# Peptides against a protein of PDB entry 6PSE, part 139

Target 1, 78 residues: chain A of PDB entry 6PSE
Amino acid sequence: PSEEEEYARLVMEAQPEWLRAEVKRLSHELAETTREKIQAAEYGLAVLEEKHQLKLQFEELEVDYEAIRSEMEQLKEA

## One batch from the design tools (peptide; made by RFdiffusion4, then SolubleMPNN)

Design b2_p27_7_s4 (from b2_p27_7, 7 letters changed)
Fold by OpenDDE base, seed 5:
Structure b2_p27_7_s4 (fold): chain B 78 residues (1-78), chain C 78 residues (1-78), chain A 27 residues (1-27)
Amino acid sequence: as target 1 above (78 residues)
Amino acid sequence: as target 1 above (78 residues)
Amino acid sequence: SDEEKVAEVLSRAKPLPVPRLPLNLER
């Protein structure tokens, strides 16, 4: 039997006291896991913002680079 | 009373059938939230890698830019 | 680091163990 099937059987055979404890446990774990999910998402968003700023800087540098490259080419061909 | 206190009271007064259903519900939500947490973390790592690659490209362009800038300065001063 | 934070989240993202019944229910 799968662990899921075994767990389902355990829940079916459990006493109310165990079930209440399990509800409490699962509620706590769900709250923690939810917090961790949000935290992971927030970190991803922070990195995305940093990446976006870096991309803007990169594009600005590309423009400046091409300007100098073009001027250099003109000077060398003159 | 807070919603948490009301929920706690409900769990205390609940019948086994309700408790089993609640365990099932919470287990399902926990499984989904866990999957979402993993996905969020994996996404964060992917964005970090993309940012890293962009940083490498930016640094390479900076080197090339400074090389051309220096050459341009030398040509203008000659 | 950000990498460490994300890695930490992943490290804790393991499947939850199946709860064990009390001994009186296991017998």
Scores: peptide ipSAE 0.111, ipTM 0.795, DockQ to the pose 0.071; fails the geometry check
Fold by OpenDDE base, seed 3:
Structure b2_p27_7_s4 (fold): chain B 78 residues (1-78), chain C 78 residues (1-78), chain A 27 residues (1-27)
Amino acid sequence: as target 1 above (78 residues)
Amino acid sequence: as target 1 above (78 residues)
Amino acid sequence: SDEEKVAEVLSRAKPLPVPRLPLNLER
């Protein structure tokens, strides 16, 4: 039998004391996993904000670059 | 009493049938939350990669910009 | 968008549900 089948059998045959302990364990793990999920999402949002700021800086630099390129081109043609 | 205290009391007073059902419920929610945590992490990593690629492009543009700026400065001084 | 994907994950981050009372305690 698979580990899942063995666990299912254990749950079916377990005494109330074990079941209460298992509920407590699972509740704790669920709470921790939920916090970790939130943390991962918050991290992603922070990176998105950083990416956004970097994009703005990139666009500003592109404008400045094109300005100088245009000035240089005009000087070469005159 | 808080909801947590009420839930704790419920678990202590519950019959084995309810406890088994609760174990099953919590196991399911834990599995789902775990998948969502992984998904959150994967999305965060994807954004990080995009930010990294943007950073590389920004650095390349900075090099090109400085090259043109330097050429323009030399032309103005000569 | 990536922003929407992250926002979706956050939207699912809800507090743990309160379980229902067992039938024997509901009597």
Scores: peptide ipSAE 0.076, ipTM 0.789, DockQ to the pose 0.071
Fold by OpenDDE base, seed 1:
Structure b2_p27_7_s4 (fold): chain B 78 residues (1-78), chain C 78 residues (1-78), chain A 27 residues (1-27)
Amino acid sequence: as target 1 above (78 residues)
Amino acid sequence: as target 1 above (78 residues)
Amino acid sequence: SDEEKVAEVLSRAKPLPVPRLPLNLER
């Protein structure tokens, strides 16, 4: 039998005391996993903000680079 | 009573049939939340990689910019 | 957008649902 089938059988045959303990365990794990999911999402948002700031800096540098490149090209053609 | 205390009381007073249903519900929600946590983490890693690639491009542009700036400064001083 | 994807994950981060009361406790 698969582990899932064995677990399903255990749940079906378990006494109320075991079932209450399992509800408590699963509730705790669900709460922890939910917090971890939120933390992972918050981390992703922080990295996105950092990437956005870096992109703005990159775009500013591109403008400055093209300005100097164009000026230098004009000076070399004259 | 807090919702947590009311839930704890419910679990304590519940019949085995309800407890089995609750184990099944919590197991399902835990599995879904676990998948969502993994997806959030994978997304965060993808954004981090994009930020890293952007940083490399920014550093390359800085080198090119300083090269042109220095060349132009030398041409203007001559 | 990337922001929309992270926002979607956060929007799904709901508190634990309140279970339905068993019939024997509703009475």
Scores: peptide ipSAE 0.087, ipTM 0.791, DockQ to the pose 0.071
Fold by OpenDDE base, seed 2:
Structure b2_p27_7_s4 (fold): chain B 78 residues (1-78), chain C 78 residues (1-78), chain A 27 residues (1-27)
Amino acid sequence: as target 1 above (78 residues)
Amino acid sequence: as target 1 above (78 residues)
Amino acid sequence: SDEEKVAEVLSRAKPLPVPRLPLNLER
């Protein structure tokens, strides 16, 4: 049987004391995993904000670059 | 009592059938939350990669900008 | 770093361990 099937059998055959302990364990792990999920999401959002700021800076530099390029082209043609 | 205390009491007083159902529920929620955690982490990595690529492009543009700026300055001084 | 943080989250994203059998089921 798969580990999942074995676990399912364990749950079916377990005494109430084990089941209560398992509920406690799973509740704890769920709480931790939920916290970790939130943290991962927060990190993603932070990086997204950093990327957005960098994009704005990049776009500003592109504008400045094109301005200088155009001015330089005019100077070379004169 | 807090909801947590009430839940704890429920677990302590519950019959095996309820406990088995609760284990099943929590296992399912834990699996889903784990998947969501992974997805959040993967999203964060993807954004990091995008930010890194943008940074490289920005740095390249900075080099090009400084080159043109320097050339333009030379043309204006001549 | 953010990379390290994300990597840490991923490193913890492992399958749930199979609990040990209760003593009454080990018989």
Scores: peptide ipSAE 0.093, ipTM 0.792, DockQ to the pose 0.071

Design b2_p27_8_s1 (from b2_p27_8, 13 letters changed)
Fold by OpenDDE base, seed 1:
Structure b2_p27_8_s1 (fold): chain B 78 residues (1-78), chain C 78 residues (1-78), chain A 27 residues (1-27)
Amino acid sequence: as target 1 above (78 residues)
Amino acid sequence: as target 1 above (78 residues)
Amino acid sequence: MLSEEELKEIEEFFRKILEEEEEERKE
């Protein structure tokens, strides 16, 4: 039998006291997992924003680099 | 009474059939939330890798920019 | 590297998670 089938049998044969304890356990695990999911999303959005800012800085540096390269080429041709 | 206190009372007064249904509901929500948490973690790692690659490219461009700037300064002093 | 489209999909996924949280907290 699959672990899922064995768990289903356990739930069906369980007394109310065990079922109440299982509801409490699952509620706690759900709350914890939900918190971790939210934290992961917040962190992910922060990293996306950091990457975007880094991209803007990179593009600005590329413009400055090409300006100096062009000036250097003109000086070498005079 | 807080929603948590009301829910706790409901669980204590509930019949076994309701408790089994609640275990099933919570198990399903936990499985779904766990899947979303894992996916969020995978996406977060992918974005971190992207940011890291961009950072390496930015650092390489900074080195090249400083080399050209230094060469330009030497040419202007001559 | 990930495309801009892939990055937008990832961003939307994260935003959806946070929007769902805000809706649950308002209830």
Scores: peptide ipSAE 0.563, ipTM 0.867, DockQ to the pose 0.963
Fold by OpenDDE base, seed 2:
Formats: sequence, C-alpha cells, structure tokens
Structure b2_p27_8_s1 (fold): chain B 78 residues (1-78), chain C 78 residues (1-78), chain A 27 residues (1-27)
Amino acid sequence: as target 1 above (78 residues)
Amino acid sequence: as target 1 above (78 residues)
Amino acid sequence: MLSEEELKEIEEFFRKILEEEEEERKE
C-alpha cells in the first residue's frame, strides 16, 4: 500500500488520543506552512517592486545614453 | 474564550468520527497550503532571476554610458 | 525574460495570498 493508504488506515484505526495529537500536529504544521507562504509572498512582492524601480532607472539611463550617443554622432559629423 | 480556546475544547471533546474528519480536513489544507508555498517560492526565484538579468543589463549600459561620456569629454577638450 | 503579463500574474498570485491572510485575520 502507498504511504497515503497506510496513513489513511492509521487514521481510521487510531484511538481518540492519537487523533487529537494528530489534529494538533497538523494544525501546527498548517500554521507554520501558512506563515512561510505569506513570507514568500511578501518577499516576492518586494522583489517585484525592486525590479520595477531598477527598470525605471534602466529606462532613464537608456534615454541619457541615447542623448549622448546622438550628440556624439552630431559632433563627429561636423 | 478565544476562538483558539473554543477550538481546543472542541478537539478535546470531539468524537472519533469528528476527529478523523478534522484530520482529513487539515491534511487537505496543509497539502494545498504547501503547494501554494512552493509555487510562491518558485515565482520568487523567477522574479529574482529577472531582476538579476536586468541588473546585469543595467551595469553593462552604465559601462557603455561612461565610455561614451569619456569619449565625448575627450572630443570636446580637443 | 518574463512578459509583463506573466509578471502581473505572479504579482496577483502574491497579492492573493496576502489578501487571503488579511481576510482570515478580519474574521
């Protein structure tokens, strides 16, 4: 049997004391996993914002670069 | 009592059938939350990579910009 | 590189997670 099937059997055959402990365990794991999920989302949004700011800076630099390039070309053609 | 205290009481007083159902419920929620956490982590890594690539491009552009700026300055001084 | 649409989907995914948390805390 798969581990899942074995676990299911265990749950079905378990005494109330084990079941209560399992509820407690699962609740704890769920809480921790939820916290980690939230942290991952917060971090992800932060990185997205950082990327956005970097993109804006990059675009500004591109404009400045093209301006200088154009000026350079004009100077070389005179 | 807090909802947590009420829930704790419910777990302590619950019949095996309810406890088994609760284990099943919590297991399901844990599985879903775990999947979402993993997905969030994967997305976070993807965004980090995107930011890194953009940073490299930005740094390259900065080098090119400084090169042109320097050349421009030299031309204007001649 | 990821498209703007893909990035928006990722952002929405993260926002949804945080919105769900906020809703749970309000209940």
Scores: peptide ipSAE 0.564, ipTM 0.868, DockQ to the pose 0.966
Fold by OpenDDE base, seed 5:
Structure b2_p27_8_s1 (fold): chain B 78 residues (1-78), chain C 78 residues (1-78), chain A 27 residues (1-27)
Amino acid sequence: as target 1 above (78 residues)
Amino acid sequence: as target 1 above (78 residues)
Amino acid sequence: MLSEEELKEIEEFFRKILEEEEEERKE
């Protein structure tokens, strides 16, 4: 029997006291997991914003680099 | 009375059939929330890796930019 | 590197999580 089937059987045969304890356990785990999920989302958005800012800086530097490279090329051909 | 207190009272006074249904509900929500948490973590790692790669490219471009800038400055001062 | 579409999907995923939290807190 799978662990899932065994657990299902346990729930079906459980006394109210066990069921109340299980509700409490699951509620606690759900709350913790939800908090962790939210935290992960907040961190993810923060990293995305940092990456976006870095990308803008990178693109600006690329423009500046190409400007100097072009000027250098003109000076050397000249 | 807070929703938490009301829920706690409901759990305490609930019949086994309601408790079994609540265990099933909470188990389902926990499984879904856990899946979302894991996915959020995976996405977070992917974005972190992207940011890291971009940072390395940015730093390399900064070095190249400073090299050309310095060479340009030397040429203009000659 | 991830495409802009992939990044948008990731962002939307994170935003959805936070929006769901905000909705639950308003109830």
Scores: peptide ipSAE 0.563, ipTM 0.867, DockQ to the pose 0.963
Fold by OpenDDE base, seed 3:
Structure b2_p27_8_s1 (fold): chain B 78 residues (1-78), chain C 78 residues (1-78), chain A 27 residues (1-27)
Amino acid sequence: as target 1 above (78 residues)
Amino acid sequence: as target 1 above (78 residues)
Amino acid sequence: MLSEEELKEIEEFFRKILEEEEEERKE
């Protein structure tokens, strides 16, 4: 039997005391996992924003670079 | 009483059939939430890698920019 | 590198998680 089938059998044959403890355990794990999921989403959005700001800075530097390149080309041709 | 206290009371007074159903419900929610947490972590890593690659490109452009700036300064002083 | 479309999909995934949290908090 799969672990899932074995667990299902355990739940079906369990006493109320075990079932209450399992509800408590699962509730705790669900709460922690939910918190971690939310934190991951918040962090991911923060990194996306940082990347966006970096991209804007990169594009500004590209413009400045092309301006200097063009000016230098003009100086070399003169 | 808080919702948490009311829920705790419900669990303490519940029959085995309700407890088994609650274990099943919580197990399902935990599995779904865990899947979403893992996906969020994977996406977060992907975005971090993208930001890192962009940062490297930005630093390379800064080096190239300073090189051209220095060369242009030399040309203007000559 | 990821396309802008892929990045938008990732962003929407994160936003959905946070929207679901806000909805649960309002209930």
Scores: peptide ipSAE 0.563, ipTM 0.867, DockQ to the pose 0.950

Design b2_p27_8_s2 (from b2_p27_8, 14 letters changed)
Fold by OpenDDE base, seed 4:
Parts: sequence; structure tokens; C-alpha cells
Structure b2_p27_8_s2 (fold): chain B 78 residues (1-78), chain C 78 residues (1-78), chain A 27 residues (1-27)
Amino acid sequence: as target 1 above (78 residues)
Amino acid sequence: as target 1 above (78 residues)
Amino acid sequence: MLSEAELQEIEEFFQAILKEEEERRKA
């Protein structure tokens, strides 16, 4: 049997004391995993915002660069 | 009592059938939450890589911009 | 590089996680 099938059998045959302990264990793991999921999402959004700000700065620099490049090209052709 | 205290009391007073159902529910929620956490981590890494690539491009453009700016300044002073 | 559409999908995924948490706190 798969590990999942073995676990399902264990749950069906378990005494109330084991089941209460398992509920407590699973509740704790769920709370921790949920916190980690939320932290990952918050961090991901922060990185997206940083990337967006960097992109805006990059686009501004591109405009300034092209302006100077064009002026330089005109001076070299004259 | 807090919701947590009420839930703890419910678990202590619950029948085996309710406890088995709760183990099944919590196991399912934990599996789903774990999958979402992993996906959030993968997306976070992808965004970090994107930000890093953009930063490298920005730094390259800064070098090129300063080179042209310096050349232009020299031409205007001469 | 990821497309704007892919980046938007990723952002929406993160926002959905935080929205779900906000709804749980209100509940």
C-alpha cells in the first residue's frame, strides 16, 4: 500500500488519544506553513515593487542617455 | 474563552468520528497550503532573478552614460 | 525575461494569498 493508504488505515484504527494528538500536530504544522506562505507572498510583492522602481529608473536613464548620444552624434557630424 | 481555547475544548470532548474527520480536513488543508507555499517560493525566486537581470542592465547603461557624459563635458570645455 | 502578463499573474498570486489571510482575520 502507498504511504497515503497506510496513513489512512492508521487514522481509521487509531484511538481517541492518538487522534487528539494528531489534530494538535496537524494544527501546529498548518499554522506554521500558513505563516511561511504569507511571508513568502509579502517578500515576493516587495521584490516586485523593487523591480518596478528599478525599471522606472532604468527608463529615465535610457531617455537621458539617448539625449546625450544624439547631441554627441550631431556634434561629431558638424 | 478565546476561539483557540474553545477549539481545544472541542477537540478534548470530541468523539472519534469527529476527530477522524478533523484529521482528514487538516491533512487536506496542510497539503494545499504546502503546495501554495512552494509555488510562492518558486515565484519569488523567479522575480528575484528578473530583478537581478534588470539591475545588471541598469549598471551597464550607467557605465555607458557616464562615458558619453564625460566625453561631452570634455568637448564643451575645449 | 518574464512577460508583463506573467509578472502580473505572479503579483495576483501573491495578492490572493494576502487577501485570503485578511479575510481569515475578519472572520
Scores: peptide ipSAE 0.597, ipTM 0.873, DockQ to the pose 0.960
Fold by OpenDDE base, seed 1:
Structure b2_p27_8_s2 (fold): chain B 78 residues (1-78), chain C 78 residues (1-78), chain A 27 residues (1-27)
Amino acid sequence: as target 1 above (78 residues)
Amino acid sequence: as target 1 above (78 residues)
Amino acid sequence: MLSEAELQEIEEFFQAILKEEEERRKA
């Protein structure tokens, strides 16, 4: 039998004391996993915002670079 | 009583049938939440890599910009 | 590099997680 089938049998045959302990364990793991999921989403959004700000800075620098490059090229060709 | 205290009482007073159903519910929610957490982590890593690549491009452009800026400044001061 | 559409999908995924949490806290 698969681990899932064995676990299902364990749950079906378990005493109330085991079931209460399992509810407590699963509730704890769910709370921790939920917190970690939220933290991952918050971090991901922060990185997206940082990337967006960096892209804006990059585009501004590209404009400034092309302006100076063009001026320099004109001076060297004259 | 807090919701947590009320839930704790419910678990303590619950029949085996309710406890088995609660184990099943919590197991399902944990599996879904775990999958979402993993997906969030994978997406976070992808965005972080994108930001890193953009940062490298930005730093290369900064070097090129400062080189041309310095050369232009020297030409204007002469 | 990821397309803007792919980045938007990722952002929406993160926003959905946070929205779900906000709704749980209000319930």
Scores: peptide ipSAE 0.597, ipTM 0.873, DockQ to the pose 0.956
Fold by OpenDDE base, seed 3:
Structure b2_p27_8_s2 (fold): chain B 78 residues (1-78), chain C 78 residues (1-78), chain A 27 residues (1-27)
Amino acid sequence: as target 1 above (78 residues)
Amino acid sequence: as target 1 above (78 residues)
Amino acid sequence: MLSEAELQEIEEFFQAILKEEEERRKA
């Protein structure tokens, strides 16, 4: 049997005291996992925004660089 | 009583059939939330790597830009 | 590098998580 099937059997045969403890355990793990999921999403959005700002700065610098490169090339060929 | 205290009382007074159903519900929600958390973490790492690569490219371009800017300034002052 | 479309999908995924949490807090 799969681990899932074995766990299902355990739950079916368990006493109320074990079941109450399992509900408490699962509720706690769910709350923690939910918090971690939310934190990961908030962090991910922050990094996306930082990357976007950096990309804009990079594109501006590329334009300035190409302008100077072109002017320099003209001066060297003259 | 807080919702948490009311839920705790419900769990303490619940029959085994309700407890088994609650374990099943919580297990399902935990599995889904865990999958979403993992996916969020993977996406966060991917975006972080993208930002890092862009930062390296930006820093390289800054070095090249300053070199050309300095050379251009020397040519204009001569 | 990730495409703009891929980045948008990732952003929408994160936004959906936060929106779901906001809806749960209001309920």
Scores: peptide ipSAE 0.596, ipTM 0.872, DockQ to the pose 0.964
Fold by OpenDDE base, seed 2:
Structure b2_p27_8_s2 (fold): chain B 78 residues (1-78), chain C 78 residues (1-78), chain A 27 residues (1-27)
Amino acid sequence: as target 1 above (78 residues)
Amino acid sequence: as target 1 above (78 residues)
Amino acid sequence: MLSEAELQEIEEFFQAILKEEEERRKA
């Protein structure tokens, strides 16, 4: 039997005391996992925003660079 | 009583049939939440890598820009 | 590098997680 099938059998045959403990365990793990999921999402969004700001700065620098490059090219051709 | 206290009381007073159903529900939610957490972590890492690559490109452009700027400044001072 | 579309999907995924949490807190 798969681990899932074995677990399902355990749940079906379990005493109320075990079931209550399992509910408590699962509730705790779910709460923690949910918190971690939320934190990951918040962090991910923060990184996306930082990347966006960096991209804007990069694009501004590219414009400035091209301006100087063009001016330099004109000076070298003269 | 807090919702948590009420839930705890419910679990303590619940019949085995309800407890088994609750274990099943919580197990399912935990599995889904875990999958989402993992996916969030993977996406977070991908975005971090993207940001890192952009940062490297930005730093390279800064070096090139400063080189041209310096050369241009020298030409203007002559 | 990831496409803008892929980045948008990632952002939407994160936003969905946070939105779900917000809705759970309101319920």
Scores: peptide ipSAE 0.598, ipTM 0.873, DockQ to the pose 0.958

Design b2_p27_8_s3 (from b2_p27_8, 12 letters changed)
Fold by OpenDDE base, seed 5:
Structure b2_p27_8_s3 (fold): chain B 78 residues (1-78), chain C 78 residues (1-78), chain A 27 residues (1-27)
Amino acid sequence: as target 1 above (78 residues)
Amino acid sequence: as target 1 above (78 residues)
Amino acid sequence: MLSEEELKEIEEFFQRILDEERERREA
Protein backbone atom coordinates (compact mmCIF):
# COMPACT_ATOMS: atom_id res chain seq x y z
CA PRO B 1 0.00 0.00 0.00
CA SER B 2 1.15 3.53 -0.75
CA GLU B 3 1.79 5.96 2.07
CA GLU B 4 -1.27 7.84 0.87
CA GLU B 5 -3.44 4.74 1.14
CA GLU B 6 -2.04 3.98 4.58
CA TYR B 7 -2.69 7.54 5.69
CA ALA B 8 -6.22 7.43 4.29
CA ARG B 9 -6.85 4.23 6.23
CA LEU B 10 -5.42 5.78 9.38
CA VAL B 11 -7.74 8.78 9.04
CA MET B 12 -10.73 6.55 8.38
CA GLU B 13 -10.06 4.31 11.38
CA ALA B 14 -8.80 7.01 13.76
CA GLN B 15 -10.49 8.02 16.98
CA PRO B 16 -11.82 11.56 17.44
CA GLU B 17 -8.88 12.49 19.68
CA TRP B 18 -6.38 11.61 16.95
CA LEU B 19 -8.47 13.43 14.35
CA ARG B 20 -8.55 16.59 16.47
CA ALA B 21 -4.80 16.40 16.93
CA GLU B 22 -4.37 15.94 13.18
CA VAL B 23 -6.58 18.96 12.45
CA LYS B 24 -4.42 20.98 14.83
CA ARG B 25 -1.19 19.73 13.23
CA LEU B 26 -2.39 20.40 9.69
CA SER B 27 -3.71 23.83 10.64
CA HIS B 28 -0.34 24.75 12.10
CA GLU B 29 1.59 23.48 9.09
CA LEU B 30 -0.80 25.27 6.74
CA ALA B 31 -0.32 28.53 8.62
CA GLU B 32 3.47 28.24 8.51
CA THR B 33 3.53 27.21 4.87
CA THR B 34 1.20 30.09 3.99
CA ARG B 35 3.47 32.55 5.80
CA GLU B 36 6.50 31.21 3.95
CA LYS B 37 4.66 31.41 0.63
CA ILE B 38 3.74 35.04 1.28
CA GLN B 39 7.28 35.89 2.33
CA ALA B 40 8.64 34.30 -0.83
CA ALA B 41 6.23 36.35 -2.93
CA GLU B 42 7.20 39.58 -1.16
CA TYR B 43 10.89 38.90 -1.68
CA GLY B 44 10.29 37.94 -5.28
CA LEU B 45 8.52 41.20 -6.02
CA ALA B 46 11.27 43.16 -4.31
CA VAL B 47 13.94 41.48 -6.44
CA LEU B 48 11.89 42.11 -9.57
CA GLU B 49 11.70 45.80 -8.71
CA GLU B 50 15.44 45.95 -8.05
CA LYS B 51 16.09 44.23 -11.36
CA HIS B 52 13.80 46.68 -13.12
CA GLN B 53 15.63 49.66 -11.64
CA LEU B 54 18.96 48.13 -12.57
CA LYS B 55 17.73 47.54 -16.10
CA LEU B 56 16.74 51.19 -16.44
CA GLN B 57 20.18 52.26 -15.24
CA PHE B 58 21.82 49.83 -17.62
CA GLU B 59 19.82 51.12 -20.58
CA GLU B 60 20.69 54.70 -19.67
CA LEU B 61 24.36 53.82 -19.47
CA GLU B 62 24.15 52.07 -22.85
CA VAL B 63 22.79 55.26 -24.39
CA ASP B 64 25.54 57.34 -22.82
CA TYR B 65 28.17 54.82 -23.88
CA GLU B 66 26.99 54.81 -27.48
CA ALA B 67 26.99 58.60 -27.51
CA ILE B 68 30.63 58.75 -26.40
CA ARG B 69 31.59 55.88 -28.70
CA SER B 70 30.03 57.66 -31.65
CA GLU B 71 31.73 60.94 -30.78
CA MET B 72 35.06 59.15 -30.43
CA GLU B 73 34.57 57.42 -33.76
CA GLN B 74 33.82 60.75 -35.43
CA LEU B 75 36.94 62.30 -33.95
CA LYS B 76 39.12 59.41 -35.11
CA GLU B 77 37.71 59.50 -38.64
CA ALA B 78 38.26 63.29 -39.01
CA PRO C 1 -15.31 35.24 20.45
CA SER C 2 -12.61 35.37 17.81
CA GLU C 3 -12.93 33.26 14.69
CA GLU C 4 -10.03 31.24 16.04
CA GLU C 5 -11.88 30.53 19.28
CA GLU C 6 -15.03 29.64 17.38
CA TYR C 7 -13.07 27.30 15.12
CA ALA C 8 -11.37 25.72 18.11
CA ARG C 9 -14.77 25.10 19.68
CA LEU C 10 -16.09 23.66 16.45
CA VAL C 11 -13.16 21.24 16.25
CA MET C 12 -13.58 20.24 19.87
CA GLU C 13 -17.31 19.59 19.55
CA ALA C 14 -17.29 18.14 16.03
CA GLN C 15 -18.30 14.61 15.13
CA PRO C 16 -15.76 12.21 13.61
CA GLU C 17 -17.28 12.61 10.15
CA TRP C 18 -16.72 16.37 10.22
CA LEU C 19 -13.20 15.90 11.58
CA ARG C 20 -12.31 13.47 8.78
CA ALA C 21 -13.65 15.92 6.24
CA GLU C 22 -11.62 18.71 7.84
CA VAL C 23 -8.45 16.61 7.76
CA LYS C 24 -9.09 16.01 4.07
CA ARG C 25 -9.70 19.72 3.42
CA LEU C 26 -6.61 20.83 5.33
CA SER C 27 -4.46 18.18 3.66
CA HIS C 28 -5.56 19.41 0.26
CA GLU C 29 -4.96 23.07 1.11
CA LEU C 30 -1.57 22.23 2.59
CA ALA C 31 -0.56 20.35 -0.54
CA GLU C 32 -1.60 23.25 -2.78
CA THR C 33 0.03 25.86 -0.56
CA THR C 34 3.22 23.82 -0.43
CA ARG C 35 3.28 23.57 -4.22
CA GLU C 36 2.84 27.34 -4.52
CA LYS C 37 5.55 27.98 -1.92
CA ILE C 38 7.98 25.79 -3.83
CA GLN C 39 7.11 27.50 -7.10
CA ALA C 40 7.56 30.91 -5.48
CA ALA C 41 10.99 29.86 -4.26
CA GLU C 42 11.96 28.61 -7.71
CA TYR C 43 10.79 31.83 -9.35
CA GLY C 44 12.59 33.86 -6.71
CA LEU C 45 15.85 32.09 -7.44
CA ALA C 46 15.38 32.58 -11.17
CA VAL C 47 14.83 36.32 -10.72
CA LEU C 48 17.82 36.57 -8.39
CA GLU C 49 20.00 34.92 -11.00
CA GLU C 50 18.67 37.28 -13.66
CA LYS C 51 19.41 40.28 -11.48
CA HIS C 52 22.90 38.98 -10.76
CA GLN C 53 23.67 38.50 -14.45
CA LEU C 54 22.38 41.97 -15.24
CA LYS C 55 24.50 43.42 -12.45
CA LEU C 56 27.61 41.79 -13.88
CA GLN C 57 26.81 43.19 -17.32
CA PHE C 58 26.20 46.61 -15.83
CA GLU C 59 29.51 46.58 -13.99
CA GLU C 60 31.32 45.53 -17.16
CA LEU C 61 29.67 48.35 -19.10
CA GLU C 62 30.64 50.82 -16.38
CA VAL C 63 34.27 49.80 -16.77
CA ASP C 64 34.10 50.15 -20.53
CA TYR C 65 32.32 53.48 -20.24
CA GLU C 66 34.91 54.89 -17.86
CA ALA C 67 37.68 53.74 -20.19
CA ILE C 68 36.18 55.57 -23.15
CA ARG C 69 35.31 58.60 -21.03
CA SER C 70 38.88 58.80 -19.79
CA GLU C 71 40.28 58.45 -23.30
CA MET C 72 37.93 61.15 -24.55
CA GLU C 73 38.91 63.44 -21.69
CA GLN C 74 42.59 62.94 -22.48
CA LEU C 75 42.01 63.75 -26.13
CA LYS C 76 40.11 66.93 -25.28
CA GLU C 77 42.78 68.10 -22.84
CA ALA C 78 45.66 67.46 -25.31
CA MET A 1 17.80 36.13 -19.73
CA LEU A 2 14.11 35.68 -19.07
CA SER A 3 11.73 37.26 -21.54
CA GLU A 4 9.43 40.09 -20.56
CA GLU A 5 6.56 37.64 -20.83
CA GLU A 6 8.21 35.21 -18.43
CA LEU A 7 8.98 38.04 -16.01
CA LYS A 8 5.39 39.20 -16.21
CA GLU A 9 4.13 35.71 -15.45
CA ILE A 10 6.42 35.53 -12.42
CA GLU A 11 5.30 38.95 -11.22
CA GLU A 12 1.66 38.02 -11.66
CA PHE A 13 2.25 34.82 -9.73
CA PHE A 14 3.76 36.70 -6.78
CA GLN A 15 1.10 39.39 -6.92
CA ARG A 16 -1.66 36.78 -6.94
CA ILE A 17 -0.29 35.27 -3.74
CA LEU A 18 -0.28 38.67 -2.04
CA ASP A 19 -3.71 39.61 -3.37
CA GLU A 20 -5.18 36.37 -2.07
CA GLU A 21 -3.70 37.11 1.34
CA ARG A 22 -5.14 40.62 1.33
CA GLU A 23 -8.55 39.29 0.40
CA ARG A 24 -8.40 36.77 3.25
CA ARG A 25 -7.59 39.52 5.74
CA GLU A 26 -10.37 41.75 4.48
CA ALA A 27 -13.01 38.96 4.58
Scores: peptide ipSAE 0.606, ipTM 0.874, DockQ to the pose 0.958
Fold by OpenDDE base, seed 1:
Structure b2_p27_8_s3 (fold): chain B 78 residues (1-78), chain C 78 residues (1-78), chain A 27 residues (1-27)
Amino acid sequence: as target 1 above (78 residues)
Amino acid sequence: as target 1 above (78 residues)
Amino acid sequence: MLSEEELKEIEEFFQRILDEERERREA
């Protein structure tokens, strides 16, 4: 039997005291996992925003670089 | 009483059939939430790598920009 | 590097998680 089937059997054969303890355990793990999921999403969005700002700065620098390159080409041809 | 205290009371007063159903519900939600947490972590790492690559490109462009700026300054002074 | 479309999908995934949490708190 799969671990899932074995667990299902344990739940079926369990006494109420074990079941209450299992509900408590699962509730705690769910709350913790949910918090971690939310934190991961918040962090991910923050990194995306930072990347976006960096991209804007990069594009501005590219414009400035091309301007200087063009000016330098003109100076060398004169 | 808080919702948490009320829920705790429900669990204490519940019949085994309800408790088994609750274990099943919580197990399902935990599995789903865990999957999403893992996916969020994977996406977060991917975005971090993207930001890192962009930062490297930005730093390379800064070096090239300063080189051209310096060359331009020399040409203008000659 | 990831495409803008892939990045958008990732952003939407994160936003969905946060929206679902907001809805749970407001319910």
Scores: peptide ipSAE 0.606, ipTM 0.873, DockQ to the pose 0.955
Fold by OpenDDE base, seed 3:
Structure b2_p27_8_s3 (fold): chain B 78 residues (1-78), chain C 78 residues (1-78), chain A 27 residues (1-27)
Amino acid sequence: as target 1 above (78 residues)
Amino acid sequence: as target 1 above (78 residues)
Amino acid sequence: MLSEEELKEIEEFFQRILDEERERREA
């Protein structure tokens, strides 16, 4: 039997004391996992924003670089 | 009483049939939340790697820009 | 590197998680 089938059997045969403990365990794990999911989403959005700002800075530097490159080419051709 | 205290009381007074149904509900929610947490972590890592690669490209462009700027300054001073 | 479309999908995924959390707090 799969682990899921074995677990389902355990739940069906369990005493109320075990079931209450399992509800408590699952509730705690769900709360922690939910918090971690939210934190991951918040962090991910922050990194996306930082990347966007870096991309804008990169594009500005590319414009400045091409301007100097073009001027340098003109000076070397003269 | 808080919602948590009311829920705790419900769990303590619940029959085995309700407890088994609650274990099933919580197990399903935990599985879905865990899947989303893992996906969020994977996406977060991907975005971090993208930002890191962009930062390296930016630093390389800064070096090239300073080299041309310095050469341009030398040509203008001569 | 990821395309702008892929980055948008990732952003939308994160935003959905936060929107669902807001909806739970307001319910």
Scores: peptide ipSAE 0.604, ipTM 0.873, DockQ to the pose 0.954
Fold by OpenDDE base, seed 2:
Structure b2_p27_8_s3 (fold): chain B 78 residues (1-78), chain C 78 residues (1-78), chain A 27 residues (1-27)
Amino acid sequence: as target 1 above (78 residues)
Amino acid sequence: as target 1 above (78 residues)
Amino acid sequence: MLSEEELKEIEEFFQRILDEERERREA
């Protein structure tokens, strides 16, 4: 049987004491996993914001670069 | 009592049938939450890579910009 | 590089996670 099938059988045959312990275990794991999920989302949004700010800076520098490039070209052609 | 205390009481007083159902419910929620956590981590890494690539491009542009700026200054002083 | 649409989808995914958590806490 698959591990899932074995687990399902265990749950079906388990005594109340085991079941209560399993509920407690699963609740704890769910809480931890949920916290980690939230943290990942918060971190992801932070990185997105950082990327956005960097993009704005990059675009500004591109404008400045093109301005100097154009001026340089004009000076060389004069 | 807090909701947590009420839930704890429910778990302690629950029949095996309810407990089995709760194990099933929690297992399902844990699986879904785990999937979402993994997805969030994957997306986070993708965004980090995007930011990194943009940073490299920005740094390259800064080098190019300073080169042109320096050349321009030299031309204006000659 | 990811498209703006893909980035938006990622952002929405993260925001959904946070919104769901906020709703659970307010609930």
Scores: peptide ipSAE 0.606, ipTM 0.874, DockQ to the pose 0.966

